Peptides against a protein of PDB entry 4HTP. Designs and how they scored, part 218

Target 1, 231 residues: chain A of PDB entry 4HTP
Amino acid sequence: SQTVASHVPFADLCSTLERIQKSKGRAEKIRHFREFLDSWRKFHDALHKNHKDVTDSFYPAMRLILPQLERERMAYGIKETMLAKLYIELLNLPRDGKDALKLLNYRTPTGTHGDAGDFAMIAYFVLKPRCLQKGSLTIQQVNDLLDSIASNNSAKRKDLIKKSLLQLITQSSALEQKWLIRMIIKDLKLGVSQQTIFSVFHNDAAELHNVTTDLEKVCRQLHDPSVGLSD

## One batch from the design tools (peptide; made by RFdiffusion4, then SolubleMPNN)

Design b2_p29_2_s3 (from b2_p29_2, 15 letters changed)
Fold by OpenDDE base, seed 5:
Structure b2_p29_2_s3 (fold): chain B 231 residues (1-231), chain A 29 residues (1-29)
Amino acid sequence: as target 1 above (231 residues)
Amino acid sequence: SAAAQQAKIQAWRDANPELARRNQEELAK
């Protein structure tokens, strides 16, 4: 069936996350998230106008925004070192070159940006002059590829993991890859708490999640902000 | 198909023109 996630570019989510990260105040961060969420809900209503009782919800986006709460897919088995080696190979970077060393030694300050310890930011600056300007993936496609990675990690199929990673990378801009890395490593650094994200989504979201620990149930049962948990 | 996917993306952006504008501006930086 049709899903909102199949219509929303991953780039648009990343753009929203970028605006949230750059915002200084809590109120401004909340505004950017709310605008994306409201647009999603509005589009959902239009898309499913003639279809009642659909299972489609904000879950495909929420699980990328709060990746620490992911319980459906298992571990990716991907660390910064693996990504560094992959990028060096993919971009054909000299092993002893400046950019390769930045990726491998991301924990040590080597540049002028002061991004030591943040692999995603180090990768961003290496990728910016080398990758495509516009990504083509939707949120649904990103989740499908992440599902593939987790499944193949469980099956110990390293070749297929690499294949899915390459598809993600080659179809994403530098900005999209920065956020993708943070989603995989499960640290978005948004500067807004989980509680705030839930409170903006629905007044009862935090409570329902505390009881069920099921992010999909939270998104589905509390899809309508005007309908409470007890209704 | 690629064409069908692009049509879906365009439908999303057409439904939210102001958000689409802000997204485009941010992605262009």
Scores: peptide ipSAE 0.740, ipTM 0.969, DockQ to the pose 0.878
Fold by OpenDDE base, seed 1:
Structure b2_p29_2_s3 (fold): chain B 231 residues (1-231), chain A 29 residues (1-29)
Amino acid sequence: as target 1 above (231 residues)
Amino acid sequence: SAAAQQAKIQAWRDANPELARRNQEELAK
């Protein structure tokens, strides 16, 4: 069946997240999120015109925006150290070179940007001059690859985990990889709370999530902002 | 196919031209 997520470039989500992070005020952050959400809902209505009882929802995007609430896929088994080593290998960085040391010692400030402790930002500046300028992945494809990683982690298939990671990396820009890393590590640093994200999505979203702890159910049941829990 | 995927992406961007513009500007930085 058709899904909105199969139409939306991952780059577009990352661009939205970038604008949210750079915004200083709560109201401006909310505006950027709302614009993306409204566009998604509008496209959903057009895509599924003449179709009733579809299961498609905002869930594919929401689970990337609130990765700490993910319950469907199991743990990735990926940490910053693993990613650092992977990038050093993939980019053929000298192990004693400046960029390799930045990645491995990301907790200590070594650069001009003051990004100590933020591995994703350190990776971004290393990747910017070395990777694609434009990514090709959709939100659906990103989720499929993340599902593969989680499944193979559970099965202890390290080779297949690496394969999926390489596919994500080689098909993504530096900006997309920055946000992908944050999604995997489950810390987006948006500067807006989970409660705020839920409140913008639907007035009853926080309540339903508190009861069910099911993010997909929240997105499907409360897809229409005008239809509440009691309806 | 690659062509089919590009058609889907284009449909999304055509439906949201202003958002697409803002996205392009941010990605170009």
Scores: peptide ipSAE 0.739, ipTM 0.968, DockQ to the pose 0.874
Fold by OpenDDE base, seed 3:
Structure b2_p29_2_s3 (fold): chain B 231 residues (1-231), chain A 29 residues (1-29)
Amino acid sequence: as target 1 above (231 residues)
Amino acid sequence: SAAAQQAKIQAWRDANPELARRNQEELAK
């Protein structure tokens, strides 16, 4: 089906998230998010100009930005330790080497970058010199792969989980993987609250989410910022 | 197809050239 998410590189979302994270003030963080959102909405209008009652919305991106609110997918069954082991294997890192130990002991302060406890950042620095510089996945493809992981976790198909993870990893830059990890672990560390994200998306978003707990419904019903709940 | 997918991505980038530029700069770091 024709969706905005099928047109948007995952790298673009990650770049936006990176800019948000690096921004110090709330206003700047909001600006970066708003720019991405506005671009999305504008593209949506152009893409669907001749189609009424489309179900396409910001949901594919929103569920990655607010992964803790995900209700459609079941649990991934993935933790930092699993990812560490996967990267060690995939990158053929010496088990007793510096990088392998950093991944396995990511909680231990090293005094280098101050990234102790943030596995995604540790992984980023290990991956940067070793992986693709540019990713090729769209937001839709990332969501499809994440759906696969969740489904296969439920089905206890570890081999297929690994397959999907490998697809994500091998087609992503270090920066994209940093954010992907955070999405999977459900901690983006953006420095902006859930409420702020909702408020920027739509004035009524927080309220509708509080009632429905349905992120897709929120994104669809409140796709137009000028149309409220009472309309 | 890969070509069709690339065309979609390009359409997005063409629609948002400044955003595309900023994204590229960030990813290049």
Scores: peptide ipSAE 0.740, ipTM 0.968, DockQ to the pose 0.865
Fold by OpenDDE base, seed 2:
Structure b2_p29_2_s3 (fold): chain B 231 residues (1-231), chain A 29 residues (1-29)
Amino acid sequence: as target 1 above (231 residues)
Amino acid sequence: SAAAQQAKIQAWRDANPELARRNQEELAK
């Protein structure tokens, strides 16, 4: 079946997240999120104009924006150190070189950018001169690959985990990888709270999530911002 | 196919030209 997520480039979500992160004020951050959300809903309506019974919703994007609330996927089993080693290998970085050391010692404030403790930002600067300028993945494809990683982690198939990670990495720009890393580590550093995201999505979203703890249900039941829980 | 996927992506961007412009500007930095 057709889904909005199969049409939306992961790069576009990352661009939105980047704008949110760079914005100083709460209102501006909200505006960027709202613009993406409204575009999504508008596209959904057009895509499903002749289909009233669809399960498609904002869930594919929401679970990437609020990865801490992920309950469908099991743990990835991926930490910063694993990613560091993977990048060193993939990019063929000298192990004693500056970039490799930056990745491995990301907690140590050695850089000029003040990115200590933020592995994703450190990775971004290492990747920027080395990666594709444009990614090719959609939100659906990213979620599929993340599903694969979680499933294979559960099955203890390290080789297949690596395969899926490599696919994510090789088909993503540096900016996309920065955000992908943050999604995997489950810390986006957007500067807006979970409650704010829910409030912008739907007035009843926080309440429904508190009761159900099911992000997909929240996105499906509250897809229309004009239709509340009591309606 | 890759072509079919690109068509889907283009449909999304065509439906949201202003957002697409902003995205391109941000991604080009």
Scores: peptide ipSAE 0.740, ipTM 0.968, DockQ to the pose 0.889

Design b2_p29_2_s4 (from b2_p29_2, 18 letters changed)
Fold by OpenDDE base, seed 1:
Parts: C-alpha cells; structure tokens; sequence
Structure b2_p29_2_s4 (fold): chain B 231 residues (1-231), chain A 29 residues (1-29)
C-alpha cells in the first residue's frame, strides 16, 4: 500500500528537527513542527483521495520524533561506544587521531563547541567534511532499516546489524546522521516536551496515549484533528 | 526502483515547495 512515509525524505524530517532545536521560543518550535505535520496531512489527503479506509498515518514520523515511546520495535542494542568504533572503522580514522579520540571520549569536553556528552553533535562535526551532502533515504526506508537492526539484535546477528547501520550511514548526510543517532539513543534534545508534541498533533493525543501507550493507535485514531475520541 | 522512489520524493516536494526551500537552506549550512 502507498504511504506518505514512502514519499517524504528523511532529510525533510531532520531539517524540521534542526529548526526546532535551533529555535529559542516555544511558539517558534511549535510552528516548525506544525508546518511539517500540516504538510504531511495535506499530502495524505491527496494521496489517499480515492481510498476511505487506509491505515496510513503520521506514525512513521511520530515514532522517530518520540523514540522513547517506541513499543513495536525492540531494543537496538546500540550504544555510543559502538557507534564510535563503527565510525572510526568506516571513515578509516587514525586510532590515535583527534577525531577518533573525540568520538571515543565524547563525554570529555574537547574543542570549542561545548558539546561534551552529546555524541551526536561530536559525530556531526567529524562527519560533515567526510560524508555526502545530501541523503537519499525516505522515512519509510529509515524505519525499515531500524526494524532490521532491532530484529537482528534480538536474533544476535551482529554482522547484519552492522550491514543495516552501514546502509543508513552511507546514504545519509552529516545532519541526517546527527538526528539518526539521537533517534537510536532515544534523546532528541528538541527543547519541547512530549506533551507539547501531542498537543500540537491532536487535543486528545496525550489522553489516548496515557490509556493505551500505543503510539500507532494514537496516530491512526486521531489522524483527523477535527475528530475527537468521543466521536 | 530508485527511479520510482525519486519520483515519489519529487511529488512530495512539488506539493510542498515552501517546505522544500526551507529544508534545502538548513541542509546547506
């Protein structure tokens, strides 16, 4: 079945998240999220104009925006240290070099940016001069690869995990990888609360999630902002 | 196919030209 997520570049989500993070005020952060959401809903209506009963929803994006609420996908089994080692290998960084040490010692303040403890930001600066300027992945493809990672982690297939990670990395810009890392680690640092995200999505979203703890159900049942839970 | 995927992305961008422009600016920084 056709999905909105199969049409939306992952870069577009990452750009939205970047704008949210850079925005100082709550109102501006909300505006950027709302603009992306409205675009998604409008495109959904056009894509599914002739189909009344579709299961397609904002869920593919929402589960990346609120990764701590993920319940369908099992644990990735990926930590910062694993990613550091992977990048050192992939980028052929000298082990005693500045960039390798930055990745491995990401908790120690190194450099002028004050990004101590934020592995994704450290990775971004290492990747920026070394990776593609523009990614090619859609939100659907990113989710498929993340599903593969989780499944293979459960099956203890380390080589297949590495393969899927390499696909994500090699097809993503530095900015996309920054956000992908934060999604995997489940800390986006957007500066907006979960409640704010839900409130912008739908007035009843927080309530439905509190009862069901099912993010997909929230996105499907409350897809239309004009239709409430009591409807 | 890659071609089909690119066509899907094109449809999304054509439907949202303002968003596409803003996204390109952010990705270029």
Amino acid sequence: as target 1 above (231 residues)
Amino acid sequence: SEKEQQEKIKLWREANPELAERNEEVLAE
Scores: peptide ipSAE 0.711, ipTM 0.960, DockQ to the pose 0.887
Fold by OpenDDE base, seed 2:
Structure b2_p29_2_s4 (fold): chain B 231 residues (1-231), chain A 29 residues (1-29)
Amino acid sequence: as target 1 above (231 residues)
Amino acid sequence: SEKEQQEKIKLWREANPELAERNEEVLAE
């Protein structure tokens, strides 16, 4: 089935998130999110112009933006230490080298950037000179790979988890990996609240989510910002 | 296929040229 998420590069979402994070004011943060959302909705309308009964929604993006609210996908079983070891292996970093130690000791301030405790930022700087400049994954592909990781974690298939992680890593830029890590760890550090994200998405989104706790249902039922819950 | 994915991405970018330009700026940093 045709979905918006199958057309949207993961890089575009990451670029939006990067802009949100870099923006100091709440208004600017909201603007960047709104621009992406509006583009998504406009594209949805064009893509599904002749199809009235589609289940496609902003959900594929929303579940990455609000990963703490994920209920469909089970736990990844991935921690920073596992990612550190994976990067050391994948990038063939010397174990006693500066970059390997930065990844392993991410909680200890070793550098001037003040990124202590933010594994994703530490990883970004290690990856930037070593990774692709532009990724090729769509939002749909990222979600499919994340689904695979969660499923294989439940099934205790560590080898398949590693395989899916390697696909994500090798097909992503340093910036995309920074955000992917934050999605997996479930801490985006955007500087905007969940409530703000819901408010920008739809006026009734927070209320519907409070009742249903179903992010997909929220995205589907409130896809049109002009149509309310009582509509 | 990879070709089909590239075509889909192209459609998205062509539909949103301003967003695409802004995204390229961020990715170039």
Scores: peptide ipSAE 0.714, ipTM 0.961, DockQ to the pose 0.888
Fold by OpenDDE base, seed 5:
Structure b2_p29_2_s4 (fold): chain B 231 residues (1-231), chain A 29 residues (1-29)
Amino acid sequence: as target 1 above (231 residues)
Amino acid sequence: SEKEQQEKIKLWREANPELAERNEEVLAE
């Protein structure tokens, strides 16, 4: 079945998240999220024209925006130290070099940028001069790869985990990898609350999520902002 | 296929030209 997520570049979500993060005011942050959401809903209506009974929803994007609420996908088993080692290997960084040490010692302030403790930002600066300018992955493909990682972690297949991670990394820009890391670690640092994200998505979203704890159900049942829970 | 995937992405971008422009600006920084 065709999904909106199979049409949306992961880069477009990351660009939206970057704009949200860079915005200082709550109103501006909300505006950027709303613009992306409205575009998604409009495209959904066009894509599924004449097909009323579809299970497609904003869920593929929402689970990446609110990764701490993920319940379908099992644990990745990935930490910052594992990613650091992977990047050192993939980028062929000298182990005693400045960039390798920055990745391994990401919690220690080493530079003027104040990025201490934010592994994703440290990785971004290491990756920017070394990776592709534009990524090629869609939101659907990113979710499929993340599903693979979680499944293989459960099965203790480390080689297959590495394979999926390599595919994510090699097909993503530095900016996309910054956000991907934050999604895996489950800390986006957007500067907006979960409640704000839900309120922009639908007036009843927070309530339905509190009752069901099912993010997919929330996205599917409240796909239309004009149709409430009581309707 | 890669071709099919690029066609899907093209449809999304053509449907949202203003969003596409803003995204290009962010990715160029």
Scores: peptide ipSAE 0.712, ipTM 0.961, DockQ to the pose 0.893
Fold by OpenDDE base, seed 3:
Formats: C-alpha cells, structure tokens, sequence
Structure b2_p29_2_s4 (fold): chain B 231 residues (1-231), chain A 29 residues (1-29)
C-alpha cells in the first residue's frame, strides 16, 4: 500500500524540526510545524484521491516528533554511551582524540558551544565534516529501521541492532543523525510542548490522546482538521 | 527499487516546491 511516509524524505522532517528548534517565538515554531503538516495532508489527499478508506495518516511522522508517546514499538535499548562507542568505531576516531573524548564525556562542558549534556549536538559537530551532505532515507524507511532495532533488542540480537544502526547512520546527513539520536533518546528539545503539537494537529487531539493513549488512533481519527470527535 | 523510491521522493518535492527550497537552505548552513 502507498503511504505518504514512503514519499517524504526524512531530511524534510529533520529540516522542519531544525527550523522549529532555531525559532525563538512560539508562533514561529507553530508556523513551521503547521507548514509541514499542511503539506503532508495535501499530499495525502492527492495520493489517496480514489481511496476513501485508507489507514494512512500522519502517524509515521507524529511518532518521531513525539517519541515519548511511542507505544507500538518496544524499547531500543540504546543509550548515549553505546552511540558514542559506535561512532568512535565507525568514524575510526582516535580513542584519545578530542572528538572521541567529546562523545564519551558529553556531559562535561569541553567546548565553546555550550552543548554540555546534549549528546546529539556534540555528535552533530563531530559528524558534520565526516558525513554525507544529503540523506536518502524516507520517514517510512526510518520507522522500519527503528522497528527492527526495537524488535532485535527484545530478541537480544545485538549484531542485528548494530546492522540497522549502521544503515541509519550511513544513509543520513549529520543533521538527520542529530535528530535521529534525539528521537531514539526521546528528547527533541524543540522548545514547544506536546500540548502545542497536538493543538496544531487537531483541536481534539489532546483530549483523544488523554483518553486512548494511542497516538496512531489520534492521527487516524483526527486526520481531517475539520472533523471533530463528536462528529 | 531505488528508482521507484527516488520517483516517490521527486513527487513529494514537486508537490511542495517552497518546502523543498527551505529544506535546502537548512542543509546548506
């Protein structure tokens, strides 16, 4: 089945998130999210013009924007220390080198950027001169790989976890990896609340989520912003 | 296939040219 998520580059979501993060005002943050969402909905309508009863929704993107609300996939079992070691290995960083130490000691302020405690930002600066400029993954592919990681974590298949992580890393830009890390760690630091995200998505989204705790159901039932819960 | 995937991405970008332009600006920084 065709999905919107299979057409949307992960880079486009990451660029949107980056713009949201860089924006100082709530209004600008909301605008950037709304523009992406509206584009998604418009594309959905065009893609599914001849199919009225599709299960496709904003869910593939929403679960990456609000990763703390993920209930479908199990825990990744991935922490910052694991990622640090993986990057050191993958990038062949000298163990006693500045970049390796930055990744391992990410909680200690060593740099001028004030990024202490934000592993994703530290990783970004290490990756920027070393990674692809443009990624090739779609939102669907990213979710498939994340599903694989969670499944393999539950099955204790560490080698397959590493394989999926390597695929994510090698097919992503530094910016995409920054956001991917934040999605895995479940802290996007957007500067906008969950409530705001839901409010922009649909007026009834927060209420439906509070009752169901099902993000997919929220995205499906409230796909049309003009159709409420009482309708 | 990779070709089919690239065509899907192209369709999305062609449908949203302004968004695509803004995304390129962010990636260039």
Amino acid sequence: as target 1 above (231 residues)
Amino acid sequence: SEKEQQEKIKLWREANPELAERNEEVLAE
Scores: peptide ipSAE 0.710, ipTM 0.960, DockQ to the pose 0.831

Design b2_p29_3_s1 (from b2_p29_3, 14 letters changed)
Fold by OpenDDE base, seed 1:
Structure b2_p29_3_s1 (fold): chain B 231 residues (1-231), chain A 29 residues (1-29)
Amino acid sequence: as target 1 above (231 residues)
Amino acid sequence: KEELIKEVEKLLKEHPSSVLKSVLESLKS
C-alpha cells in the first residue's frame, strides 16, 4: 500500500529541522514542527480517503526526528571517524589538506564558525561547494537505506554498508547530509526536548511511550490528535 | 490518482505549505 513517506521528500524534513534549529524561541520551534506534522496528517487523510484499517502513520518521520528512541533497527556501527574517512575517499580530498584534517580532527576548534565537536556542521561546509543543490530521496527511501545499513552491520557486510552510504550521499544535498549524519549519530541538536515533540504530536504520546517504549505504536495508536488512549 | 491530485491541490490552496507542494509535484510526476 502507498504511504505518506513514499511521497514526502527528505529535503522537506531537513528544511523543517533547519528552521527549528535556527529558531531561538520555544514557541517558534514548536510552530515549525506543528506545521510539518499538520501537512503530513492532511495528506494522510487525502491519501487514505475511504480506506479502513490503515497502518500508515507519522512513524517514518518520527523515528528520524527522535532517532535515540529507535528500537526496530539494530545499531548502524557508524561513527564520525568512519564517515570522515568515507568522505575523504569519496570526494578525493588530499589527506594532508585542510578539509580532510577538519573532518578527522572535528573535535579541535579549527573552524571559523565555532563548530568544534559537531561533525555534521563541519561536514556541511566541506560538502556545500561539492554536492547537489537538491536531493532526490523520499523519507521512505532514506529509511530503507538506513534499514539496509543496520541489517548489513549485523551481518558484518562492510562492503554493502558502504554501498548504501554512497547511495545516501550521492542523492543528497549538503544540508540533507548534515541532518542525515545527525540522525545516524542520534543527536539532532534541535534545542527542543523529547517531551515537547511528544506533546505537540499528541497529549497522550509521552505516557504511551513511557509504558511501551514503542515509537511505532505511539504514532499508530495516537495518529488522530482528538482520539485519546482511553477511547 | 486524478482525484487525489485534485484533493491535494485544494488542500494546498487552503493551507499553503512546502510539504503539500512537494507531494503534489510527486503525484504529478
Scores: peptide ipSAE 0.572, ipTM 0.948, DockQ to the pose 0.841
Fold by OpenDDE base, seed 4:
Structure b2_p29_3_s1 (fold): chain B 231 residues (1-231), chain A 29 residues (1-29)
Amino acid sequence: as target 1 above (231 residues)
Amino acid sequence: KEELIKEVEKLLKEHPSSVLKSVLESLKS
């Protein structure tokens, strides 16, 4: 069956996240998230207009926005150091060069941007002059690749992990990769709390999540903002 | 599919968004 996530570009999610991060006020951050969510729901209704009992929900996006709440896929087994080495290899960066050293020593304040400790931002600036301007992946495809990474990590298939990572990297812009890294590391730095994200999604979302700890269940059961838990 | 495209086009006119625009492009491809 067709899903909303199979039609929404990953780039659009990343652009939304970027707008949220750049927004200074809570209200503006909420607005950007709400606009994305509303568009998602509108398309969902159109896509599934003639279908009852659809399991499709906001879950494919929500699990990327709140990656620390992911419970379906296992650990990726990916750290910043692994990504640094991968980028150095893939981009053919001189190991003693400035960019390679920035990636490897991402915790040391070596740059003018104050990005010390934020590997994703450091990677972004290295990638920006070297990557595509626009990626080609859908949210569904990103999740499929992340599922593959987690599965292969569990199976100790390092070569297949690398393959999936390369697919993600080669089909993503620098901006998309910045956010992808943050999703993998499970720290988006949006400046908005989990509680706020849930409150915007549905009034009962935080409560249901506190009880179930199941993000997919939250997204499915509370897909309609007008239908509460008691309804 | 044509009906869905028309519906999304209508939605886009009523509620302009990058997501709906992208989805519409995806449906037309």
Scores: peptide ipSAE 0.575, ipTM 0.948, DockQ to the pose 0.845
Fold by OpenDDE base, seed 5:
Structure b2_p29_3_s1 (fold): chain B 231 residues (1-231), chain A 29 residues (1-29)
Amino acid sequence: as target 1 above (231 residues)
Amino acid sequence: KEELIKEVEKLLKEHPSSVLKSVLESLKS
């Protein structure tokens, strides 16, 4: 059966995350997240109008927004150094060139942007003039590729990991790759707490997550904001 | 599929959003 995630572009999630990050106030950050969530729920209702007891939920998006709470997918085995080397290879960057050195020395950038220690931001500026303006991946496709990476990491299949990473990179804009990197590293830097994300999703979400530690169960059981845990 | 497209078009008219617009484009492709 078709899911909401199979129809929502990854670019739309990334644009929402970018707006949240750029917003200064908590209220504005919440507004951007709520708008995305409301649109998701409205489309869910339309998509599943004639279907009862669907397993589809906000989980495919939520696990990318709160990647530190991921328990289903195993470790990627990917660090900033690996990504730096991959980008140097893929973009055919001179090893002694300024952009290669920026990626490798991301902890101590010599540039004026103040992005010290944020590999994703450094990568963004290197990628911006070299990548597609618009990506083509859905949220489901991104999750499928991330699942492949985790599975192949467990199986020690480095060649297949590289293949999935190449697919992610070649089908994503610089902005989408910035957020993808942050999802893989599990640090989105949104400036909004986990508690706030849960509270906007559902009033009982934080409590249910504290008991179950299962993000999919939280998203499925509390899909309707009007139906509580006691109902 | 046609019914779903019409429903999403109605939703988009009532609640304009980039997500609903993108989904509508996906359904029409």
Scores: peptide ipSAE 0.573, ipTM 0.948, DockQ to the pose 0.846
Fold by OpenDDE base, seed 2:
Structure b2_p29_3_s1 (fold): chain B 231 residues (1-231), chain A 29 residues (1-29)
Amino acid sequence: as target 1 above (231 residues)
Amino acid sequence: KEELIKEVEKLLKEHPSSVLKSVLESLKS
């Protein structure tokens, strides 16, 4: 079945997240999220215009925006150290070189940017001169790869985990990888609360999530902002 | 598919967004 997520580039989500992060005020952050959400809903309506009882929703995007609320996907088993080693290998970085050491010692303030402890930002600067300018992955493809990683982690299939990670990395820009890392680590650093994200999505979203703890159910049942829980 | 493309083109004219532009490109690919 055709889904909105199968047509929306992951790059567009990452660009939205980047705008949200860079925005200083709550109102600007909300605006950027709302614009993305509205575009998603408009395309959903167009895509499913002649179809009733669709299961498609904002869930594929929402679970990436609020990764700490993920309950369907099992743990990735991925830490910053694993990613650092993978990048050193993939980019053929000298192990004793400046960039390799930055990745491995990401918690130590070595740079002027104040990015100490933020592995994703450190990775971004290492990747920026070395990676593709534009990624090719859709939101659906990213979720499929993340599902694969989680499943293979549960099955202790380390080689398949590496394969999926390599696919994510090689098909993503430096900016997309920054956000992907944050999604995997489950810390987006957007500067906007979960409650704010829910409030923008739907007035009843926070309440429904508090009761169900089911992010997919929230996205499906409250897909239409004009239809409440009591309807 | 052609009808969907036309509808998205209309949406893009009414509500310009990077997402809708990208989706339109995807549909034409």
Scores: peptide ipSAE 0.571, ipTM 0.948, DockQ to the pose 0.848

